Peptides against a protein of PDB entry 4KTY. Designs and how they scored, part 56

Target 1, 266 residues: chain A of PDB entry 4KTY
Amino acid sequence: YVLNDIGVIFYGEVNDIKTRSWSYGQFEDGILDTCLYVMDRAQMDLSGRGNPIKVSRVGSAMVNAKDDEGVLVGSWDNIYAYGVPPSAWTGSVDILLEYRSSENPVRYGQCWVFAGVFNTFLRCLGIPARIVTNYFSAHDNDANLQMDIFLEEDGNVNSKLTKDSVWNYHCWNEAWMTRPDLPVGFGGWQAVDSTPQENSDGMYRCGPASVQAIKHGHVCFQFDAPFVFAEVNSDLIYITAKKDGTHVVENVDATHIGKLIVTKQI

## One batch from the design tools (peptide; aimed at target 1 S165 V166 T195)

Design b2_p24_7 (made by RFdiffusion4)
Pose (drawn by RFdiffusion4):
Structure b2_p24_7 (pose): chain A 261 residues (1-241, 247-266), chain P 24 residues (1-24)
Amino acid sequence: YVLNDIGVIFYGEVNDIKTRSWSYGQFEDGILDTCLYVMDRAQMDLSGRGNPIKVSRVGSAMVNAKDDEGVLVGSWDNIYAYGVPPSAWTGSVDILLEYRSSENPVRYGQCWVFAGVFNTFLRCLGIPARIVTNYFSAHDNDANLQMDIFLEEDGNVNSKLTKDSVWNYHCWNEAWMTRPDLPVGFGGWQAVDSTPQENSDGMYRCGPASVQAIKHGHVCFQFDAPFVFAEVNSDLIYITAHVVENVDATHIGKLIVTKQI
Amino acid sequence: MKPSTSEIEDHYDEWSDTIKEYRS
């Protein structure tokens, strides 16, 4: 989780698992300096850089280009003007070195690309890290920790009213650290996510959220545990437009995986 | 970011079929 500079990112389906190799390249010439440059550009106060909670949270904001001209721009537009399609990248090095050289956000990326770059950032600085993949990953748009699926009278999905959504898969990172800001028992792996989905305190960032706190539903502990809980375990609520029609308690988060040791 | 449009539509089809089966 610190010294391995290559890895595997899982994607596809639960019974059709695909792998994508990834070069983290945290030891390549120019990468460590690039990680420092990322924190400088985030205007991160130097006095907080010894705190992995802060470093990881800044990293979750700065790896994406929204709000702060950070590292990577997301796109699904099937065009990818003036850049590289997200699927073309095979590691983090070219992205990070291009960012340091051009001093401009790099185009383009999707969830595994954000996760790969963020993983490089964490391991390079010495924060143990890994990439996790969540199959049928919920995206909660109204912060009620459930998927609200609105139906028309005919029973079909009302696409105008329905805003929540579900991914075939989504990848984020876990960072290892104590959580002196939380009661004892909630350190260890913290979910951190640099893919923009929902604002957290006015910026696109997410975490660190204690995985142990998410497991027992104690999502009151900072940061962004309710959103992460919703990604892995929200119920689907079918609502006819308002009458609750049905509840699917098993659809979301069918499987979560990471590369074996 | 959000899922692709094709993924959203596929889920809409799947969810509509689930509701037809539930009501039957």

Design b2_p24_7_s1 (made by RFdiffusion4, then SolubleMPNN; from b2_p24_7, 15 letters changed)
Fold by OpenDDE base, seed 2:
Structure b2_p24_7_s1 (fold): chain B 266 residues (1-266), chain A 24 residues (1-24)
Amino acid sequence: as target 1 above (266 residues)
Amino acid sequence: MRPSKEEIEKFFKEVSEEVKKKKA
């Protein structure tokens, strides 16, 4: 995991799985220095830099530009006039070197770009990491472990009330580490995500969340396990908002979210 | 990738149609 400088990122749709190459370039000149610079910009103390829990959490915050002028500005509006379209990036090196030279956030990223850069960051710092693609990834914005779809009485979706959304696919990272802060057995792969989605205790960051904990429904374990759990296993709850202000659950779909999680086993 | 507004609208339409079929 650490030694592989070229990867494959899965994307597309569950019925039309696509792959793209991504150059991580963790051994390229200036990349380690840039990763150290990222931690410097985060004002990370030297003692914390040896802790993969802290490093991965800081990395999840700093790979996105939110809150802290981190590496990448996200854009999903198909307007990329002030930077590079997310699809034009082929690897992490140019992004990281641009960040280091300009000392300003680089435009633009989407999930696979965030995941690619974050994967470089983790690997560069000696943390085994991989990219994970989840097809039909839920974005629970109210932290209720479900995706609430509000319906009008006629059965049409009320888009104003429906705040939760589903990504066709989402890419995040898994980082390998021990979790002495968790019960025995919840080390190993930890979900971490640098795509700015939800605020986690004051910053746009996510993880590390124990994959084993999530797999076994232990959403009470730090960090951000409820959010990551929802991404992979949210039920779709269809709720009719009646004119009288009452809500009625019309349907529950437990099969839509997290249909396929793909990662390259290296 | 975040769905476009059109893709979201399509999804909501599909969901709505599914719900309507279950109510019929």
Scores: peptide ipSAE 0.113, ipTM 0.752, DockQ to the pose 0.656
OpenDDE base, seeds 1, 3, 4, 5: peptide ipSAE 0.072, 0.100, 0.097, 0.104; ipTM 0.677, 0.731, 0.737, 0.728; seed 4 fails the geometry check

Design b2_p24_7_s2 (made by RFdiffusion4, then SolubleMPNN; from b2_p24_7, 13 letters changed)
Fold by OpenDDE base, seed 5:
Structure b2_p24_7_s2 (fold): chain B 266 residues (1-266), chain A 24 residues (1-24)
Amino acid sequence: as target 1 above (266 residues)
Amino acid sequence: MRPSKETIEKLYKEWSAKVKEKKA
């Protein structure tokens, strides 16, 4: 299969879908060496480097700078004074080569940049991979598989109580592999995410989570299936916090999250 | 280009306003 070195990333709003080109550059000079260097920095055992489950999980941790001085520093505050704005990147090559040269995390990334670099990493190591965009992507941070939205009595959102959040869109990766650690039928596409969102057993990483398992509600399957499930299928729970400290569920919306999931057909 | 919560926040505010109107 010809691994396309140029991809398309979907972004924007569900009712105004936009596309951006991204150069993966998996065949460019120094890129494979950089991917090997990333695994060296992760102190990954040589025996594990042939296992796509371990490689994708390590990659999800190492493409972000948190915990392990990985490749990319995220920034969401619109302050990019000490690096490159996320929107200025056009591909993975410059980022990976800068990381290899400087041996320090590269600034800055957001979800599509993380996904772009991670896609290059996976492809370089022989793992079929694609970028996925989820519109109305939930971020569940209390592991209850719901988006709890707390409202004041006046109807305004209580930002202190509301910890969960929803993005208009979020990008992550799917990697193709067998899953001998799971029941038969749950191999194939696995969701993996290098954007630092939640801590997973001591590190900011996510996946591999079986797409088939998630689709069928099998959130007990490793790794991070509950989190990925919540991103695409959480109910919005609107809760009014009363003055007496009681919480009342005002409404439940089961149709808003994961309204559209888009990927380029490989 | 960057992801945003603005649309979602707007939706929440609009919904909250409707709920308030129904309770009034």
Scores: peptide ipSAE 0.336, ipTM 0.807, DockQ to the pose 0.351
OpenDDE base, seeds 1, 2, 3, 4: peptide ipSAE 0.194, 0.332, 0.300, 0.159; ipTM 0.737, 0.814, 0.792, 0.740

Design b2_p24_7_s3 (made by RFdiffusion4, then SolubleMPNN; from b2_p24_7, 15 letters changed)
Fold by OpenDDE base, seed 4:
Structure b2_p24_7_s3 (fold): chain B 266 residues (1-266), chain A 24 residues (1-24)
Amino acid sequence: as target 1 above (266 residues)
Amino acid sequence: MRPTKEVIEKFYKEVSEKVKEKKK
């Protein structure tokens, strides 16, 4: 998880799983320097740089450009005229080196790009890390641990009321570390995500969230466990918005979100 | 943040169709 400099990222659809190679390049010239530079830009103290909890959380924030002029600018509008389309990237090295050279955020990334760069960052700093792909990944924007799908009376989705969204797939990272800040047993793999999705205590960051905690429904544990839990285990709540303004829950689908979570377990 | 409009629309369409089928 640390030594491999080339990986595979899963993407596509649950019924049509696709893979792409990604060069992490954590050992290439200038990459470690860039990772240190990232932490410098984050104004991370030296003591924190030895703590994988702090490092992964800072990395989660800094790999995206939001809030702190971090590494990557996300774009999801299919307009990439002022940079490199996310699909054109094949690895982390060019992105990180461009960031270091220009000292400006690099355009553009989406989840697999964020995850790729973040994976490099983690591995470069000696944190075992892997990329995880979740198919039908929920994005809970109101922190209620469910996906609220508002429907018109005719059954069509009311897009104005429906604020939550489902990604066809989403990539994030898992980092291996002890969690002395959590109860015993919740160390190991921690979900961390650098794709800017939701604000976490003032910044667009996510994690580390204990995978074990999430699996056992312990969403009270730091960091961002509710959000990660929702990504993989949200119920779809179908709510009919009546003309009179009342809301009626018509159906709950507990099987749609997180249909498949793929990661390399080696 | 949200996925592309196309992805969202596809999802909404699928959801809508499922709901409509259940209502029958």
Scores: peptide ipSAE 0.156, ipTM 0.755, DockQ to the pose 0.878
OpenDDE base, seeds 1, 2, 3, 5: peptide ipSAE 0.088, 0.097, 0.093, 0.116; ipTM 0.694, 0.690, 0.693, 0.706; seed 3 fails the geometry check

Design b2_p24_7_s4 (made by RFdiffusion4, then SolubleMPNN; from b2_p24_7, 14 letters changed)
Fold by OpenDDE base, seed 5:
Structure b2_p24_7_s4 (fold): chain B 266 residues (1-266), chain A 24 residues (1-24)
Amino acid sequence: as target 1 above (266 residues)
Amino acid sequence: MRPTKEEIEAFYKEVSKKVKEHKA
């Protein structure tokens, strides 16, 4: 989880699982210096740099460019005129070295690129890390642990009211650490995500969220456990918005989200 | 990855179809 410099990232559809190679390159020249530079740009206190909880949380913020001029600019509109298409990247090294050289965010990334770069960052700093792919990943934007699909009375989806969305797949990271800030048993793998999805206490970041806590429904544990829980275990709630302003639950689908979670066993 | 506009529209169309079939 620290020594392996080449990985496999799972993507595609649940019925058509695909793999791509990714070069992490955590031992390449200039990469450690770049990771230290990232923490410098975050103005991270020196005492915090030895704490994997703080490092992983800062990393989740800094690997994306939002808020803090971090490493990667996301793009999902298929317009990549001012940079490199996300699919053209084959590893983390070129991205990190470009960031260090230019001192400006690198264009462009999507979830697997964010996860790849973040994996390098974590491993470079001695934090065991892996990439996780979730198929049918929920994006809950109102923090209610549900995927709310609003319907008109005629049965058509109300796209204005429906804010939540389902991704065919999403990639994030798990980092291995102790969690002395949590009850006993909730250390180990922690979900962390650098793809900018939702604001977490003022910044686009996510985690560390205890995988064990999430697995057992302990969403009250820091950080961002409700959001990560929703990504893997949200129910789809179909709600008819009535003309009188009342909402009626028409159906609940508890089987759609998080159909498959895959990670490479290293 | 984040769904495209077309994928979202296709999903909504499928949802609407299923809902209408269930109500019929």
Scores: peptide ipSAE 0.270, ipTM 0.845, DockQ to the pose 0.622
OpenDDE base, seeds 1, 2, 3, 4: peptide ipSAE 0.082, 0.126, 0.126, 0.092; ipTM 0.680, 0.743, 0.742, 0.694

Design b2_p24_8 (made by RFdiffusion4)
Pose (drawn by RFdiffusion4):
Structure b2_p24_8 (pose): chain A 261 residues (1-241, 247-266), chain P 24 residues (1-24)
Amino acid sequence: YVLNDIGVIFYGEVNDIKTRSWSYGQFEDGILDTCLYVMDRAQMDLSGRGNPIKVSRVGSAMVNAKDDEGVLVGSWDNIYAYGVPPSAWTGSVDILLEYRSSENPVRYGQCWVFAGVFNTFLRCLGIPARIVTNYFSAHDNDANLQMDIFLEEDGNVNSKLTKDSVWNYHCWNEAWMTRPDLPVGFGGWQAVDSTPQENSDGMYRCGPASVQAIKHGHVCFQFDAPFVFAEVNSDLIYITAHVVENVDATHIGKLIVTKQI
Amino acid sequence: MDYTPIREESFKRFQSLMDDYRAS
């Protein structure tokens, strides 16, 4: 979780698992300096840089380009003008070195690309880290921790009213640290996510959210635990437009995996 | 980011799950 500079990112389906190799490259010439440059650009106060909670949260904001001209721009537009399609990248090094050299956000990425770059950032600074993959990952748009699926009278999905969504898969990071800001028992792995989905306190960032706190549903503990809980375990609520028609308690988060030791 | 393709694919999936529930 610190010294391995290569890894595997899982994707595809639960009974059709695909792997994508990834070069984290945290020891390559120019990467450590690039990680410091990322915190400088984020205007992160130096006095907080010894705190992994702060470093990880800043990283979750700065790895993406939204709000702060950070590292990577997301796209699904099937064109990818003036850049590289997200699927073309095989590691973090070219992305990070290009960012340091050009001083401009790099195009383009999707969830595993954000996760790969963020993983490089964490391991390079010495924060143990890994990439996790969540199959059938919920995206909660209204912060009620459930998927609201609105149906027309005919029983079909009303695409105008329905805003929540579900991904075939989503990848984020886990960072290892104590949580002196939380009661005892909630350290260890913290979910951190640099892929923009929902604003957290006015910026696209997410975490660190204690995985242990998410497990027992104690999502009152900062940061962004309710959103992460919703990604892994929200119920699907079918609502006819308002009457609750049905509830699917098992669809979301069928499997969560990471590379073995 | 634009998540329209994910929403459109989700709609197909939600509909399929609802049709399987009604057929049950």

Design b2_p24_8_s1 (made by RFdiffusion4, then SolubleMPNN; from b2_p24_8, 15 letters changed)
Fold by OpenDDE base, seed 4:
Structure b2_p24_8_s1 (fold): chain B 266 residues (1-266), chain A 24 residues (1-24)
Amino acid sequence: as target 1 above (266 residues)
Amino acid sequence: MDFSKVHEESMKLFQKLRKEALEK
């Protein structure tokens, strides 16, 4: 998980799983320098750079450009006129080197690009890391551990009222580390996500969240465990918004989110 | 804040760590 410089990223649909190669290039010239530069921009002291918890959390923030002029600008509007379309990237190296050279955020990324670059960052710094693809990934923006889907009376989704969203797939990272800040047993794989989704204590970042804790329903542990839990295990709450302003829960689907979580095992 | 020194020290640190990892 540290030495492999080429990976596979899963994407597509749960019933039509697709793969793409991604070159991490964590050992290529200038990549370590760039990763250190990222930490410089984050104003990390030397001691923090040796702490995988801090590094992964800072990396989560800094791989995206929000808040801190980090590495990648996200774009989902299908208009990429001022940069490189996310699909055109084949690896992390060009992105990181461009960031290092220009000292400006690189355009553009989406989840797999963020995950790819973040994976390089983690591996480059000696943190075992892998990309995880979650199909039917929830984006809970109100921290209620559920996806509120508002329906019109005709059964169509009211996009205006529905703030939460379900991605067909989402890619994030798992990083291997000890968690001395958590109870015993919650070390190991930690979910971290550099795709700018939600604000976490003032910055668009996510994790590290203990995968073991989440699997056992422990969402009270730092960092961002509720959000990560919701991504993989939220209930879909279908709510009909009545004309009188009342809301009626029509259905609860506890099976839709997190249909499949895929990662390459070595 | 000037992080040039921290950068250099970090480079040394992680180069060492990489070397150690490759030797295992």
Scores: peptide ipSAE 0.520, ipTM 0.909, DockQ to the pose 0.011
OpenDDE base, seeds 1, 2, 3, 5: peptide ipSAE 0.378, 0.379, 0.321, 0.264; ipTM 0.854, 0.858, 0.837, 0.806

Design b2_p24_8_s2 (made by RFdiffusion4, then SolubleMPNN; from b2_p24_8, 10 letters changed)
Fold by OpenDDE base, seed 2:
Structure b2_p24_8_s2 (fold): chain B 266 residues (1-266), chain A 24 residues (1-24)
Amino acid sequence: as target 1 above (266 residues)
Amino acid sequence: MDYTPVKEESFKLFQKLREEKKAA
């Protein structure tokens, strides 16, 4: 999980799973220096740099450009005129080196790019890490642990009313560490996500959230367990917005979200 | 190659209704 400098990222749809290679390049010249630079930009205390909990949380914030002029600017509007289209990247090295040289956020990234760069960051700093792909990944924007999906009568999503969303897939990272701040048994893999999705106590960051805690429904455990839980286990509440202005709950689906979570074991 | 994820815009529950409306 630390030594492999080339990885595989799962993407696509649950019924059409696809893979792509990603070069992490954690051993390439200048990459470790760049990772240290990232922590410098975050103004991270030296004492905290040996704590994987702090490092992974800082990394989740700094790999995205929001709040702190971090590494990557996200773009989801298919307009990439002022940078590199997310799909054009093949690995982390060029992104990190550009960030180091320009000292400005690099454009552009989406989830797999964020996850790729974040994976390099973690592995470069000696934290075992892997990329995880969640198919039918929920984005809960109001922290109610459910997806309120407002539908038109024709079955299309009413985008005006629906604030929550479901991605066909989303990538984030899992980092291996002990969690002395949690009860015994909740160390090991921790979900961390650098894709800017929700604000976590003042910053666009996510995790580390204990995978074991999430698996067993312990959403009260820091950090951001409710959000990660929702990504993989939210109920879909289907609400039809009638033309007459009435709202009717048509169905509740507890099985749609998180149909498949895939990661490569190395 | 495009790797971008896509938000779901419709759901299975109402696919039949959607098809019926399109056919009408």
Scores: peptide ipSAE 0.326, ipTM 0.737, DockQ to the pose 0.167
OpenDDE base, seeds 1, 3, 4, 5: peptide ipSAE 0.312, 0.021, 0.288, 0.318; ipTM 0.722, 0.609, 0.719, 0.799

Design b2_p24_8_s3 (made by RFdiffusion4, then SolubleMPNN; from b2_p24_8, 14 letters changed)
Fold by OpenDDE base, seed 5:
Order: C-alpha cells, then structure tokens, then sequence
Structure b2_p24_8_s3 (fold): chain B 266 residues (1-266), chain A 24 residues (1-24)
C-alpha cells in the first residue's frame, strides 16, 4: 500500500466493470519534494505533518484546486481546450511535476485522476492508501443522508429543487491510520476524497471518515461521515412538490445506491 | 468511456416513476 508504484483503477458500469492502469510514481525524482510543496502551499505547520489525520484532510483539500490553488482543476463538461483531457493522463508524476514547476493548478481531472494523484500524495508521505470505486455513487447535496428527487405535479423533474445526483461510478481513497480522536475500534481504513463535491467546514474536502464507523452507521464521527455514508447507502426519496407548497413523499427506493464497491488488494 | 457521469439508467428509472405518478 506504500511501495507499489503501479495500480489498477476500476471504472465503467456495475454490469460492465472496466480497469485502467495508473502509475503512482511516489519514488520518482521530484515527487516527494512536490508533496512537501503541497503542504507548504496549504500553510500546514510542521507539527501537523506527522499526523496522518491532518495530512489526509489537508491532502483532500489540496489535490483539488478549489479554495486554495491546489493541484487539479476538475472538468466534466467535455471541454478541455485549456489543458489536458482527463482521459489522457496515465499517472500522477506528470501532473505533480507540472504543478511544482508552474505553481498553478493543472487542467484537467475527474474522479479517478483526483484519486490517483491523492494516492501518490498519501503513499509518498508514508500513509498506506488505496483507491476505491463505488458504482451508483450518490452525491448528497444537503447532508440529509438521502437522495431527494423532486417532481412537479405534472411528473417532470423540478431541477431547481433537485440538487442530489447519482454517478455511474465515483473513485475516492482509503488511508490507513489510527484514530485516537474516535472510540476504540474505528481506526484502520479511513475514507478520504479529493474530488471537489461538497464544502466541508469552509473547504472542498472530505474525510478522513472511519470505514468501520460508516459500516455501523456511526455518522456522527468526524470527518464528513454523513456524506460518505450517503455515497454508499442513501435511499432515493421521490418527492412531489404540490401547488400549495407542500411536499409529499411518493416513493422510496432503498436498493439503487452503492451497488458495488471495488478496490485492488495490494 | 472513461468519464464519470450522471448515470443515465438512474435517470431513466426516475422518468419511469414520473410516468407512473402522472398516470395515477
């Protein structure tokens, strides 16, 4: 989880799982220096750099460009005129070295690119890490642990009210660490996500969230456990907005989200 | 396709439910 230089990332559809190779390159020249530079840009104090909880949370924020001029700019509109298409990347090294050289965010990434670069960052700093792919991954916009689909009385989607969405797949990371800030038993793998999805206490970041806590429904544990829980376990709630302003639950689907979670065992 | 996207089948399922609600 630290020494492996080449990995496999899962993507595609739940009924048509695909894989791609990704070169992490955590031992390549300049990569460690770049990871230290990232923490410098985050203005992370020296004392915190030895704490994997703080490092993984800072990395979650800094691998994306939002808020802090971090490493990668995301793009999902199929317009990549001012950079490299996400699919063109084959590893983390070129991205990180470009960031270090230019001192500006690199364009462009999507979830697997964010996860790949973040995996390099974690491993480079001695934190065991792996990439996880979730199929039918929910994006809960308001942290209510459910996917709210709003419908007009005529059956059309109310796009203004419907903020939640479902990805065909989404990639994030799990990092191995102790969690002395949590009750006993909730150390080990922690979910962290550098793809900018939601604001977490002022910054686009996510985690570390205890995988064990999430599995047992302990969403009150820091950090961002409700969001990660929702990604893998949300119910779909179909709500009709009535003309009188009332909202009526029309249907609930508890089977759609989190069909499969896949990771390579290293 | 490498790109992650809003799942089309999920949206289709939503539409099917919409149609059901319209018929009710």
Amino acid sequence: as target 1 above (266 residues)
Amino acid sequence: MDFSKVHEESMKKFQELRNKLKAA
Scores: peptide ipSAE 0.206, ipTM 0.711, DockQ to the pose 0.246
OpenDDE base, seeds 1, 2, 3, 4: peptide ipSAE 0.026, 0.016, 0.015, 0.165; ipTM 0.489, 0.500, 0.467, 0.661; seed 3 fails the geometry check

Design b2_p24_8_s4 (made by RFdiffusion4, then SolubleMPNN; from b2_p24_8, 13 letters changed)
Fold by OpenDDE base, seed 5:
Structure b2_p24_8_s4 (fold): chain B 266 residues (1-266), chain A 24 residues (1-24)
Amino acid sequence: as target 1 above (266 residues)
Amino acid sequence: MDYSSVKEQSFKLFQKLRKEAKAK
């Protein structure tokens, strides 16, 4: 099997879809060594390195710098004084080689950079992988499978009470593998995400979550299925905080989250 | 990591979506 070393990442808005090229470079000199180094830094047992479930889960943790001095430091405040702006990266090779040489996290990434580097990591280790872009991607921070939006009486969002958020777009990965730990039929594409969004059993990581399970609402299947489900299928719940301290559901919108999911075939 | 900018954008989006919902 021959994997492409150049890809396209979708971004922008649902009504103004944009694309950018990304060089994965999984066959470039030093990249395989760097991927092995990443697993060494994660202290993965040798026996686990042949298991795509374990590898993809560890990869989702290690591509971000949180918890474990992994590959990339995220930044979303438009201040990039101590590194490279996320938009300046054109591929995974420079990032991975810098990580290998410096042995320190590389600055900076956002979702498509995380997804690009993670895609290289997976492909380099023989795991079929692709990048997925979800427009109106929910970030459920309290694991209730809905977006709770608290409003003042004047209609403005109450930022103190509103903890959930939505991305105009978000990129993550799907990795192809069998899932003997799940019921028959839930192998194939698995959602994995290295952008640090939520803590999963002690680490900022996400997946592998069966895409088929998510499509059929099986959120009880490991790993992180509720979070991934919420990203693509949450209802927006608008809650007005009344002067008397009561909360009233004013509106429910089930039409916007996960409005469009785009990916290329591997 | 600081998500302040992301949250601000998110809240603006929520406001937009709410206005659209009310108009229906």
Scores: peptide ipSAE 0.441, ipTM 0.859, DockQ to the pose 0.806
OpenDDE base, seeds 1, 2, 3, 4: peptide ipSAE 0.026, 0.246, 0.030, 0.114; ipTM 0.604, 0.795, 0.612, 0.744

## One batch from the design tools (peptide; aimed at target 1 S87 F136)

Design b2_p25_1 (made by RFdiffusion4)
Pose (drawn by RFdiffusion4):
Structure b2_p25_1 (pose): chain A 261 residues (1-241, 247-266), chain P 25 residues (1-25)
Amino acid sequence: YVLNDIGVIFYGEVNDIKTRSWSYGQFEDGILDTCLYVMDRAQMDLSGRGNPIKVSRVGSAMVNAKDDEGVLVGSWDNIYAYGVPPSAWTGSVDILLEYRSSENPVRYGQCWVFAGVFNTFLRCLGIPARIVTNYFSAHDNDANLQMDIFLEEDGNVNSKLTKDSVWNYHCWNEAWMTRPDLPVGFGGWQAVDSTPQENSDGMYRCGPASVQAIKHGHVCFQFDAPFVFAEVNSDLIYITAHVVENVDATHIGKLIVTKQI
Amino acid sequence: SEPNEYELSNQHFYDRLQELKEEES
């Protein structure tokens, strides 16, 4: 989780698992300096840089280009003007070195690319880290921790009213640290996510959210535990437009995996 | 194969609701 500079990112389907190799390259010339440059550009106060909670949260904001001209721009537009399609990248090095050299956000990325770059950032600074993949990952748009699926009279999905969504898969990172800001028992792995989905306190960032706190549903503990809980375990609520028609308690988060040791 | 990240279609949720109703019947 610190010294391995290559890894595997899982994707595809639960019974059709695909792997994508990834070069984290945290030891390559120019990368460590690039990680410091990322924190400088985020205008992160130096006095907080010994705190992994802060470093990881800043990283979750600065790895994406939204709000702060950070590292990577997301796109699903099937065109990818003036850049590289997200599927073309095979590691983090070219992205990070291009960012340091050009001093401009790099185009383009999707969830595994954000996760790969963020993993490089964490391991390079010495924060143990890994990439996790969540199959059938919920995206909660109204912060009620459930998927609200609105149906028309005919029982079809009303695409105008329905805003929540579900991904075939989504990847984020876990960072290892104590949580002196939380009661004892909630350290260890913290979910951190640099793929923009929902604002957290006015910026696209997510975490660190204690995985242990998410497991027992104690999502009151900072940061962004309710959103992460919703990604892995929200119920699907079918609502006819308002009457609750049905509830699917098993669809979301069918499997979560990471590379073996 | 290359990663293909996408949101599930509305048809997926329709079919899944029909499966749940069939199970309750």

